# Ledger of designs, part 271: peptides against a protein of PDB entry 3WG5

Target 1, 218 residues: chain A of PDB entry 3WG5
Amino acid sequence: LAKNIVYVAQIKGQITSYTYDQFDRYITIAEQDNAEAIIIELDTPGGRADAMMNIVQRIQQSKIPVIIYVYPPGASAASAGTYIALGSHLIAMAPGTSIGACRPILGYSQNGSIIEAPPKITNYFIAYIKSLAQESGRNATIAEEFITKDLSLTPEEALKYGVIEVVARDINELLKKSNGMKTKIPVNGRYVTLNFTNVEVRYLAPSFKDKLISYITD
Target 2, 218 residues: chain A of PDB entry 3WG5 as posed
Amino acid sequence: LAKNIVYVAQIKGQITSYTYDQFDRYITIAEQDNAEAIIIELDTPGGRADAMMNIVQRIQQSKIPVIIYVYPPGASAASAGTYIALGSHLIAMAPGTSIGACRPILGYSQNGSIIEAPPAITNYFIAYIKSLAQESGRNATIAEEFITKDLSLTPEEALKYGVIEVVARDINELLKKSNGMKTKIPVNGRYVTLNFTNVEVRYLAPSFKDKLISYITD

## One batch from the design tools (peptide; made by RFdiffusion4, then SolubleMPNN)

Design b2_p27_2_s1 (from b2_p27_2, 15 letters changed)
Fold by OpenDDE base, seed 3:
Structure b2_p27_2_s1 (fold): chain B 218 residues (1-218), chain C 218 residues (1-218), chain A 27 residues (1-27)
Amino acid sequence: as target 1 above (218 residues)
Amino acid sequence: as target 1 above (218 residues)
Amino acid sequence: GAAKGVELDPLLGNEEEARRISKELPE
């Protein structure tokens, strides 16, 4: 029996292998409890592309819907965060958040200048992000422009252009607006209609390890 | 007038954006002084693929030959280090060093287990590492096996299989053995014959920033 | 690999963040 439970967890900061571990842990907990869904409150400036691709794969392999919620106001799903969002079952954003700026870079120079990725890498990520958008029925042209123009969008623009599915101020509004929506990608090979009627919201706290890592990395 | 100068610098630890900065700084100094070459003494367990790809690109854009020297004994050019080496103008290894183990991973789980990269990522890096090997006239089959079998080689094996060009115990032996060799990739569009006759060896020390970063990242 | 450590972080390369990541990366 699918329990009327929705998990909510927070992932903040750079996308790293530890971020993957957080995603994996959170999704696994929600899977074990047969939750209706998990909402990941995401706030990231970006991170490692490998970790990002792992996270995308982990989301796509989830036994339950994974909703990426760019939250709180002021948060972003920048760079790697956009890919993660596009790889998820549903994207929501709070007002005052942003999505995009997906141009791959190789890093920063000592002077803080961006080191551009070679065309081969950029083209790879263009193909990848377009694939994520196409597979999820989202705007692949804008997904490409997140790279080629380093475009960033507001929630309202992202919704308007068909990049995201929901603009919501809080978890309650998100649950209300997303209730009855179909996932944009399959869950266990099937598109799922979200049912957030009479759900218990359960918050997952960072593990001690997650806190320690965050403390060291902040 | 190309000064009879060879620079030597050390890069140790994980490959990160800071490692790119080190490569960039060291190569730039050597370029500015019109050095015959720069030798980078490399000891790395691996690191970030993006930083690695930047470093490879920076090496390939160098106005002077960049020699990767896996040194000292006990050092490795593991994972990202192998890619960097394969992207360089000449590879040398000291006895008791290793090269290989190039399988991309997404990170480590909370329990320390390796998180495997998805096939798409692995295949991308297979293509990339094979390209580096082919472009440099090195063994592309072994380069692929560095990923597919997570193969690691001794210097003697790497030389035997045509992965590297020189086995040398120290800088003097390296200079002696590599004298008269052609670079395995072009420098400014031309294959360069190395001339280490009557060269002054100049050591580049880590910057204060490099030391601080190393201290914090170690 | 190509994606292993590919940074899609427009902020990756910030020294603080590189340190953070480096501390988090198991040796």
Scores: peptide ipSAE 0.045, ipTM 0.251, DockQ to the pose 0.095; fails the geometry check
Fold by OpenDDE base, seed 1:
Structure b2_p27_2_s1 (fold): chain B 218 residues (1-218), chain C 218 residues (1-218), chain A 27 residues (1-27)
Amino acid sequence: as target 1 above (218 residues)
Amino acid sequence: as target 1 above (218 residues)
Amino acid sequence: GAAKGVELDPLLGNEEEARRISKELPE
């Protein structure tokens, strides 16, 4: 019986249009091979709203489950990373990672102070992040507080509050703990039960372009 | 009598945080040399709202006049470029260039369709672009229509409607036509009369980094 | 090229870090 394949890819750094291309490439490879799932190891301080929304849309259109894994220890799914996670089929976090701090900003002033987003923009992203949480059956109140209180959570807190589904130290523990879980959003219109029994883990390497742009933007 | 120096620098491509660094570097060099002005040759399809707002703020904080010159023929000050221009001390355009098309968007869907900005965001940028026009004594009604009608103008139309101050084929014609004009916004709290008599034009080259990032992002 | 709208980057996390990284690239 051909081993089910699980792809693992890394996305690190700021969420940009290039990050969308990385997500698209990685998910497309996993879709073409009819993988059981793809795990994206995510470490991001945030990034662009447009790129984030496009990534969420790409995940939601995936023919296979997309698992966001905040990894390794010390990594974060901050700001845009939280939205991406909340838009995914399953969220996992490693111990010593964080999620949240989703307050939209217009940028930084010359003195390094945050340029506050106008209430209208903030309210739009509150509605958006709450919709992602609600659609995925995750804690919409905490999702709102990621913006309104600039809240950040540990993996244990995020699990406790129903923001994420798994705390795992590594890929093996993630596969073990998520085996038999249903996706939090549908895949091709259906909630899928993950089957990580007897799987082959296949790592996707970053392209040369991915490495170069990461080097320039990180 | 030491010739008054006018700096000329080129900014081409998308408006990003890196574009802010280019503006900051170029203006800082011109400030340090107590230049009569700096001319930024601008060719942009648009870009990030945060970077745009930071660039506008950097221009408004300039110790010297910052002239935005939409150049060469075929160039545009589209979207974010229009805001930058409207935030500057003087706007010039070369024949065959364009300005406008300022409708804010959240991005592009996978099919290439525009993700519309919510009315709240659109209204924020309407208020912002109108304020830039009003503060600079430029046509605030047309500035609003750059968003509400996604209006684009030729240099001749933009001049006619009081959006810009100069139509010029090259730097020499720009200097000639803008000589004796007052800045449309204050420099250090005062409206400055431009003195382009007996000036030395000094070109600022893009850094190696500027070239590399432009090559990667374009 | 098609005029790109003003892209909202309201989720810019650490622009200072992005700027620092940008500045640390050798000239």
Scores: peptide ipSAE 0.044, ipTM 0.545, DockQ to the pose 0.268; fails the geometry check
Fold by OpenDDE base, seed 2:
Structure b2_p27_2_s1 (fold): chain B 218 residues (1-218), chain C 218 residues (1-218), chain A 27 residues (1-27)
Amino acid sequence: as target 1 above (218 residues)
Amino acid sequence: as target 1 above (218 residues)
Amino acid sequence: GAAKGVELDPLLGNEEEARRISKELPE
């Protein structure tokens, strides 16, 4: 029996191997407590592709629903954050946030110019992001345009185009709006109907290491 | 007039944008003081390609000779570290260190397996590492084999094959052996003869930020 | 430990912004 518990944790900054460790830790805690779901408040400008792919896989392997919530206002799920969101069981955004801008790059030159990824890599990530959208029943055309046009969307646009499922101002509104929604991908092979009736919200604090990494990567 | 000063600084851990900032800071300090040279004690398993390329460029733009010293015993200039070394004015290694293993990767999968770089990227880095070797008058064939064979060398092998210039147990031996050597690449358009006669050695401490980053990346 | 190859970090996102933020951290 799922406990009437929802975990909330924050992940902020660049997507790295340390971010994977944060996701893994947070999801594991929520799984161990048989939570109804975990909400990850995400604010990221992007990061490493390998870490991103590992995070997506970890979400897909979760024993409970993982909700990505782009929060607070002013936050973004940019680049790697968009892939993570598209790989999750439900996406929510706060008003004044953004999602998209997913063009792969090899890095930055000394002058700050982007080193473009070769077409082979770009095409790989186009296929990858489209697969995430397709598997989650989200707009694969827009997912492709996140790369090909470096498209960024508002919450209202993302909802309208079927990229995300919820626009919510805070956790309470998110829980209210997402109650009774089905996960966009399966949990343990089954699409789960979210039950946020009479739930206890538990906030997970970042570890000391998480705080330190965030401080350095922010 | 160059002051009879040699700076020594340590760079340890993964090559990242923060490592670039360390190189930039250390070289800038040594430039401002008109040092005869700066010795960077390098111990790295590798890191990011963009950061590596930026570090190489920063070394090439240095107003003073930059000596890469693989130190202490047990240290390595692996992967990105090899490129940095090959881009520098002089390479030294302590006994019991290694250099090489330069195969490009896209990252690591969740199971720890290497995600291989596509041939186009591998070929780019082959051309790049060969250019560094050629420009510095070092063994370009071995530089290529650092990628194609994932070759690693001992200090004695690296010296024998003309990859490095000095094997030294400590800073004093390094200064003694490198005294009178010409830089392998130009400084301000000129090959410089190193003058370590009656030099003062000044150690640069890592900043608080450098220490924090090292702690997190180690 | 296996030498970490040159991680071609296909960066998804603005590392410049990440780098900018890193530079704003107090020494």
Scores: peptide ipSAE 0.024, ipTM 0.468, DockQ to the pose 0.263; fails the geometry check
Fold by OpenDDE base, seed 4:
Order: C-alpha cells, then structure tokens, then sequence
Structure b2_p27_2_s1 (fold): chain B 218 residues (1-218), chain C 218 residues (1-218), chain A 27 residues (1-27)
C-alpha cells in the first residue's frame, strides 16, 4: 500500500519575510507531493506582524494540513508564533515549550526596552487573535489574554484551556496522537481527518538561503 | 590646520533590523573619530516600522550630526526612509530622487495586494510622522499627507514645502550648500552649526555582513 | 530568550518588493 507522506520542516528564529518564504517553500513542496500533512517544528521568539499575517494566510490557503509543532524542549511559539499556531490546522507542543506572550509592540528601543504599541494597535491585534481562535474553535479568551496580560502557557495549560490540540515528546508521538483528529480549520473548504497510520516521514532541509539568513541572524 | 572629517556611507534597500545595525555601525565609527558629520546616502523603498523607529532614535542619540542624503539620481527615501529623514539632523536630496509615500500597510497579501492598515494604525503613524516634522521644524502638514494621500515629492517640491533643507547633485555640492546650516534637531542637546570649510571626506565601506545581507535582499 | 512581543512592524513601504527580492534569491 502506497505510504502517505508527512513532511517535517524546521522554522527557527524571528518571524520575518524570509520566514514567510520558508513557510511558502515548505508547504509548496508538501502540496506538490500530495502529502498527508506537513509538520512545522516552530521555535520563535516572535517577529513581524506583517510576515505573521502573511504566514497565517499562506497556511489557510494550504492544500494540505499544516501542523505547527512547538519543538524541541526549550522552544517557544512566542508572540507572532502564537498567531501562526492559532491560524494553523493543528497545534502541538513538546513538553518544556511555551506559547503566548503576544503583546503587540512597536519595537525595541536601543536599550532593548519595549516600545509600547498604542491602544488602537493593541485592540486591532486583540480582535485579530480572537478571530483566529474563534475560527479554529480554540479559546478566544485565552487568546485575548496572550495580549492583554502578555500571558504565556505551558503545553499542559494550553491543552487544558483548549488553545492547542496535542502534547507530544517527538514526531512519532505527535503522529500517533494526532491520527484521526480533525483539522481545526478547513483544508480546501473541508475539515480534514488526519490519517497517520501508514506514513513516511520526510524531513525538509533548509535551503542555502535559509542557512545563510540563519547564519546572519545568529 | 587639522581637517575635520566628514564620513559618507551608503544605506540601500529595505529598512530592516540589519539596516539599524548599519546605521549604528556607521554612526559609531564617525562618533569615535569625532567627525564633523556623517552623510548617509539613502536609497530605500521602505521597510519595517520597528527598524525605522530604532534608526530614528539612533540618529537622535548621535554625538554628531547625521545628514540623510537621498542619492544617487533615481533613488528614493520612500516610506520608512521618509521617517528616517524627518528624524535626522539635515535632509538633502539629489535631483531625480523622491521622498514620501508613507502610507502604513499591514503588508502584502499573497497576490501582492496591499493589506490595508486599520485606521488606528494609520492614525498612530500620522501622529508619529507629524511629531518628527514638528520636532525638526519641517512641514508637518506635508508629513501627514505623505500618509493620508500617499504623497511623494520631488527634491524641488520637498525643498519648497520645507520638508528638506538641501538639493545637491553630489557630495561636494552638499557640503558647500549645507556649510553654515544649523541642524534641524539637536546634537547632544544643542543645535549645531555645520562647518564644512576644511573637511576630509572619508567613505565607509559596507561590512562583509552588509554585503551579504544586501546580496540576500537584492 | 525574552519573548519578543509581536513586533507590529507595520510595513512602511514596499514589502512586495521585499517579497519579490526574497523570491528571486537562488535556492
């Protein structure tokens, strides 16, 4: 029986326009191969709101399920990463990871202090993050509190509060636990039931560009 | 008589966190050598608002005058570049350049269409750009219209309307015309009179990192 | 590492050009 393919790719670092390109490339590869799903191992402190919104849109336009997996232990889906996760078909977290801290900021001052966003901007992103949560059937109250309280959650808390769907230690456990789950948002207008019973896992390597950007940002 | 040093550096491309690093490096070098000023040859289509705000702050904290020079002909100080210019000690433009087009956007959709910023964000940047204009004694009405009308100006128009201080074809003409001008914002809490009567021009080369980033972003 | 808040990086300028540039880079 032909094995269904599940792709796994890593996205690490700040969410930027380059991160959008990574998402686009990875999802496109998985779409072209008619993969059962793609798992994005996400570790981000946050990043750009524009890139984030574009990534969310790209995920929502995916022809296949996109699973955001906060991995490895010690990783986070902070700030923009939380929005991306909430816009995805399924969210998983490894033990020892975190999600949240979504307070919009205008940036960092030279001393590294946060430049606060005006209330008007904050309210926009509150509405946006709540919409993502509502559309995905996730906890919109907690989504709002990711901003208003700059709340961060453990995987266990996020699962308990209905922010995420899976806690998994590794890819194998993720596949096992998510097997038979419905996507939290539609794929091509339909909620898809994930089938991970007979899958081949394929890892996507970063492009030369991805490596170069990472080298420059590190 | 010891010649005062004027540094000249180029910043080209999108305004990003890397652009901030370029500004910081270039200004720091000029500060360390007690330069009379640094001229930044700017050519940008715009970029990140956070990076822009940080660059503005870095310029305002400079120990020496920072002159933004929109150069060469065909260059622009578009969007974020306009904010940076308005935050600087003196603005010059070469003939055939432009300034303005500051409408905030949330980004571009996948199809390349602009994602409009909510009125709340637009209003924030209107207030911000007007403050930069007011603080520098430049035309705050035109600064607002850079956003509300997405206005772009020629050097001649920008000079006429009191947005910029100098139109110059090259560095020599810029030095000649700006000699004896007061900075539009303070340097170390004081408005400085520029002295370009006996100056050595030193060009700062891009770092290896700058070249690599430019190669990646061009 | 300190969670960076959602950098509301309102794009001031042509992100389309940024994206185009990003896409034109060889893989």
Amino acid sequence: as target 1 above (218 residues)
Amino acid sequence: as target 1 above (218 residues)
Amino acid sequence: GAAKGVELDPLLGNEEEARRISKELPE
Scores: peptide ipSAE 0.047, ipTM 0.491, DockQ to the pose 0.268; fails the geometry check

Design b2_p27_2_s2 (from b2_p27_2, 14 letters changed)
Fold by OpenDDE base, seed 4:
Structure b2_p27_2_s2 (fold): chain B 218 residues (1-218), chain C 218 residues (1-218), chain A 27 residues (1-27)
Amino acid sequence: as target 1 above (218 residues)
Amino acid sequence: as target 1 above (218 residues)
Amino acid sequence: GAAKGVEIDPLLGNEEEARKISEELPE
């Protein structure tokens, strides 16, 4: 019996328009090969709201399940990363990672201080993040607190509060634990049961462009 | 008598965090050399609001006058570029350039359609752009219409409506016309009268990083 | 690293150019 494919790709750094291109490329490759799913190893301090919203939309339009995996230990799905995770079909975290800190900011001042977003913008993103949580059957109260309290959670807390679905040390444990789980949002209009019993894991490498952008942004 | 220095630098492409670094570098060089002013030849379709706001702040904190010059013919100070211009000490445009089209967007959908900003965000940027216009003694009604009507203006219209201060074909004409003008916002807390009677023009080249980023963003 | 807040970077500009920039970057 032909093994189903699970793709794994890494997205690291700030969420930008280039990050959207990475998501699009990775998901498209996995869609073309009719993969069982794609796992995105996410490590981000955050980034831009526009790119984030586009990424969420791209994930929601995926023909296959997209699993956001906050990995490796020490990584974060901070700010924009949390929204992306909440917009995905399944969220996993490795031990020693974090999620949250979603306060919208207008940017950083020259001294590195946060330029606070006006209440109108904050309220918009509260509504948006709550929508993502509600649509995915995740904790909308905690989603709001990611903004209002700038809350960050451990994997154990995030699991306990119903923000994420899996705590896993590695890809093999993730596949094992997520096997038989239903996606938290639809794939092609239907909730899908993940089947990782007989899968081949394929790692996607960053493109030359991805490497160059990472080199410039690091 | 030692000639005062006027620096000229080009900023082209999308307004990003890298564009902020370019502005910062160029202004810092000019500040270190106690230049009479720096002229930024700006050609941008727009970009990111955070980077834009940081650039505006950096210009407002400049120890020397920063002149935004929409150049060459065919260039634009679109969207974020308009905000940057309105935040500057003096705005010039070359014939055949444009300014405006400032409607905030959340982004573009995968199909290339604009994701409209919610009214709350739009209203914030209306207030912000009006503030920049008011602080610089420029037309706040037109500044609002850059958003509400997505208005774009010719140099002649922008001059007529009191959005910009100079229409100039080249740097020499710009220096000639702006000589004796007062800055539209303070430099070090004071409105400065520009003196371009005995100046040396120095052109700043993009850094290797600037070239690489432009290559990636072009 | 300090969690960067969601940079509400409302795009001020033509994403068509952002898209073009994205499309012009070599794979």
Scores: peptide ipSAE 0.038, ipTM 0.475, DockQ to the pose 0.274; fails the geometry check
Fold by OpenDDE base, seed 5:
Structure b2_p27_2_s2 (fold): chain B 218 residues (1-218), chain C 218 residues (1-218), chain A 27 residues (1-27)
Amino acid sequence: as target 1 above (218 residues)
Amino acid sequence: as target 1 above (218 residues)
Amino acid sequence: GAAKGVEIDPLLGNEEEARKISEELPE
């Protein structure tokens, strides 16, 4: 019986145009192999809104389910990472991770202080993050508070409040818990029931270019 | 008689956080040596708004005049480059360069099409670019049209319309023409008269990190 | 290449994070 394939890839660091390229490459590989899903292990402090929006769009255009997994313990889906998660087909978090802190900023002053985004930009991102939450059937009130209160949640809180779908310690527990769940957004216009029975896990490594970029950005 | 020192550095490619680091490094070196000014030879198709705003702020916080020079012929200060120029103490362009095309975008779709920014964001950048023009005594109407009409100008047009201060073929002509000009924005709270009499030109090279980043982004 | 519009890149995150993000974006 042909084993259901699940890809696993890691994305760590700031969300940039290079991160988009990583998402695109990883999803494309998994699509070409007709994988049951791809799991992206995400650890990001945040990043650039343009790259984030492109990543969200790329996920929503995926021919296969994309699971965002905040991993390992100590990781975060902060800022841009929260938007990416909310734009995905399923969100999982490991114990000891965090999600939220989505206040848009214009940048940093020379002294390292946050340059606040004007209300017009903040309101745009409030509308955007609420849209992502609503489209995925997740808690839009909490999504708003990720911006308005700069709220961060534990995995247990995020699950409790209906922001995420799974708390899992590792890939095996994630596959076990998410088996039989429906995607929170459509795949090719249909809500898909995840089938992780008799699954083969394939890990995707970063490209040479990805490694070089990570080396420069770290 | 201690020669007046002018630094010259090149920034080429997309405006990113790395570009901010380049600006910060170059300006800091010139500040430490109490240079009369730094000239940044700029060739950019555009880039990220956050990095752009940070660069503008860094320029405005400079202890010395920062001259943006769109160079060489064929170069552009497109998009984010225009904002940077408008945020600087003096703008120069070489013949055969361009400035403008400042429409904010959310990014690119998978097919490479522009994802348009919502009106709220567009209006923010209209206000921002007009502020930069007004603060520098440059043409705020044209600055607005860089967004609303996606307008691009030749050096001759930009000079004619009061967007830029100098058209120059090379560094020597730039120094000659800008000698005795007042900065368009304050340096340490004062408008400075540029003194390029008996000047020594010092070229700053990109760091190893800068070269590596450029290699990855090209 | 075609002039890229100003990519509105509000940094999403905390101050340190956005600084780091600014540091990671390519030229």
Scores: peptide ipSAE 0.048, ipTM 0.465, DockQ to the pose 0.267; fails the geometry check
Fold by OpenDDE base, seed 3:
Structure b2_p27_2_s2 (fold): chain B 218 residues (1-218), chain C 218 residues (1-218), chain A 27 residues (1-27)
Amino acid sequence: as target 1 above (218 residues)
Amino acid sequence: as target 1 above (218 residues)
Amino acid sequence: GAAKGVEIDPLLGNEEEARKISEELPE
């Protein structure tokens, strides 16, 4: 029987418009091949709010489940990465990773200090992150605290608090644990039960442009 | 008698962290030489709000007057450029330039449509731009309309409405017309009367890094 | 790198250029 395809791609670095292009490209490839899902191995310290919101929208528009996997150990879904994760169909984390620290900032001052976002902006992102959590059936209180307390969580804490769905050491363990889980948000208006029985894992490599931009942004 | 120095530098393109570095470098050079002023020939379609706010702060921290000159003909101080101008000690425009169009955006959607900023962000920037106008004794109503109506003005309109101080065709005309004017904001806590009698004009060139980043961003 | 807050880069102006710049600038 023809194996269902699961794509795996890596997105690492700052969340930018280029990161959006990466997400779009990867998801589009997986959609075209009618994959069972795509797993995005995410490692990000954060990035731009516009790019983040576009990525969330792109994930939500996906014809297939998009799984955010905070990987490898030592990686984070920090700031914008947390929003992206909360906007996805399933969140997994490897041991030794982190999620959170979502306080919006206007940027950095000349001395490198954070320019805090005005309360109006902070409140916008509180509402936004809570919406993402609520829509995905995840802990909206903790989602708010990612901003208000600059909270960061371990995978075990995130799982315990109902922020994420899976802790997994590798792709195989992720596939095994997530098999039979429902997506936390709809795919084409329907909650999908993930079927990772008899799947072929296909890795998508970053384009040359992806590598170049990552090199410039790292 | 030793001529007082007036520096002239050009900043063209998107307002970014790099643009901040350019402003900082240029102003620092002029400060070190105890220049009478620095004139920044500005041509920008806009850019990042964080960089813009940092630039405004850097201008306000300047030990010498910073004159924003929208130049050459065909140039604009659009969006972020308007804020920078309003945050400066004196604004001049060449005939055939424009200022305004300050509506904040979150970005562009996947289809290229503008993602409008939420009302909270828009209101923040309305308050901010009005503050800049008020602090500089410029038309705060028009400053607000740069956002609320996406208003753009000609130099003649901007002068008429009290948004800018000078319309000048070139640096020499600018120096002549602005001679004896008071800065619209303080320099080191004092309003300075510009003295452009017997001045030497020194042009600052962009650094190689400035050129490279401009090349990448253009 | 230190977890950077969500940079609310309200883009003032041409987002396409801001997009390009965000792509090119190491955050």
Scores: peptide ipSAE 0.039, ipTM 0.416, DockQ to the pose 0.261; fails the geometry check
Fold by OpenDDE base, seed 2:
Structure b2_p27_2_s2 (fold): chain B 218 residues (1-218), chain C 218 residues (1-218), chain A 27 residues (1-27)
Amino acid sequence: as target 1 above (218 residues)
Amino acid sequence: as target 1 above (218 residues)
Amino acid sequence: GAAKGVEIDPLLGNEEEARKISEELPE
């Protein structure tokens, strides 16, 4: 039986292999305690595709619902962050945040110009992001446009277009609005109805390693 | 006029954006002092393709020869390290080192299995590694086999097949053997003949940041 | 250990922001 506990953890900065370790650690803690859910406060400009794919897989393998919450105001789930969100059980955004800009790049040249991904890579990520949207019952057309048009959306637009499920100003509003929602992807093979009635909120602090990595990647 | 100075710096661990910063810093120092060359002692299991491509570009833009030296014994220029080496002005290896294993991967799954790159990506990196070999007058067939056969070579094999230019036990032997060699790629549009007559060797220490990153990536 | 293949890190996002972030770290 799920405990009346919701974990909240923050993941900020670039998506890297270290970010995967953070996701894995946070989700594992919440799983061990049989939490009702974990909310990941996400603020990322993007990052690495491998780490992103591993994070998506880790979320999909979670024994409990993983809610991606683009927070605080001014934060973004840009690029890799959008893929992670689309791979999650529920997406929430705070007012004044953004989602999208998912065009794959090979990197930046020394002059700061984007090294464009070859069409083959771009097409792979189009297929991948569309699959995430389709599997989660989200707008696959908009998911494709996150790449093809480098589209970025406000929370209100993302909600309107069926990319996200909740716009919430804080954790309390998120819990209130998401209470009774079904997860957009299965948990242990079942779509879970979120139960945030009389929940305890537990904040997970970053490890020393997490802090050090964030300092280096920020 | 080039000063009779050769810089030596160590780059160890995974190839990341931070590794690019190390390369950039080290090469910049050597350029500023008008060094005859910089030797990068490389020991890497691989890393990120973007960082690798940026490092290759930074080497190719260098105002001075950049020598990649796979060192010490037991070290490798694996995966991304091979690309970096093939993009450099001269490759040296110490006895008991290795080069190759250049197959592109999307990463590692949670179970530790390799996520294979789609054929389209693999073909991109085949073309890329072959271009590096061709531009440097090195064995493009073997460069392709570093991917297609996941081939790894000893220093003696790599020398025999025309992948590398020098086998050397230490910096002194490297300087001796490479003296009078022409760079495999141009420096400022010209193939440079290395002049290691009466040179001062200057060792560059990693920055605090470099040390911290290496600690985190190891 | 198995040689880590070239991790195709297609960057999903602005590496320039990532680079700026790395440059802001104290030496």
Scores: peptide ipSAE 0.039, ipTM 0.459, DockQ to the pose 0.275; fails the geometry check

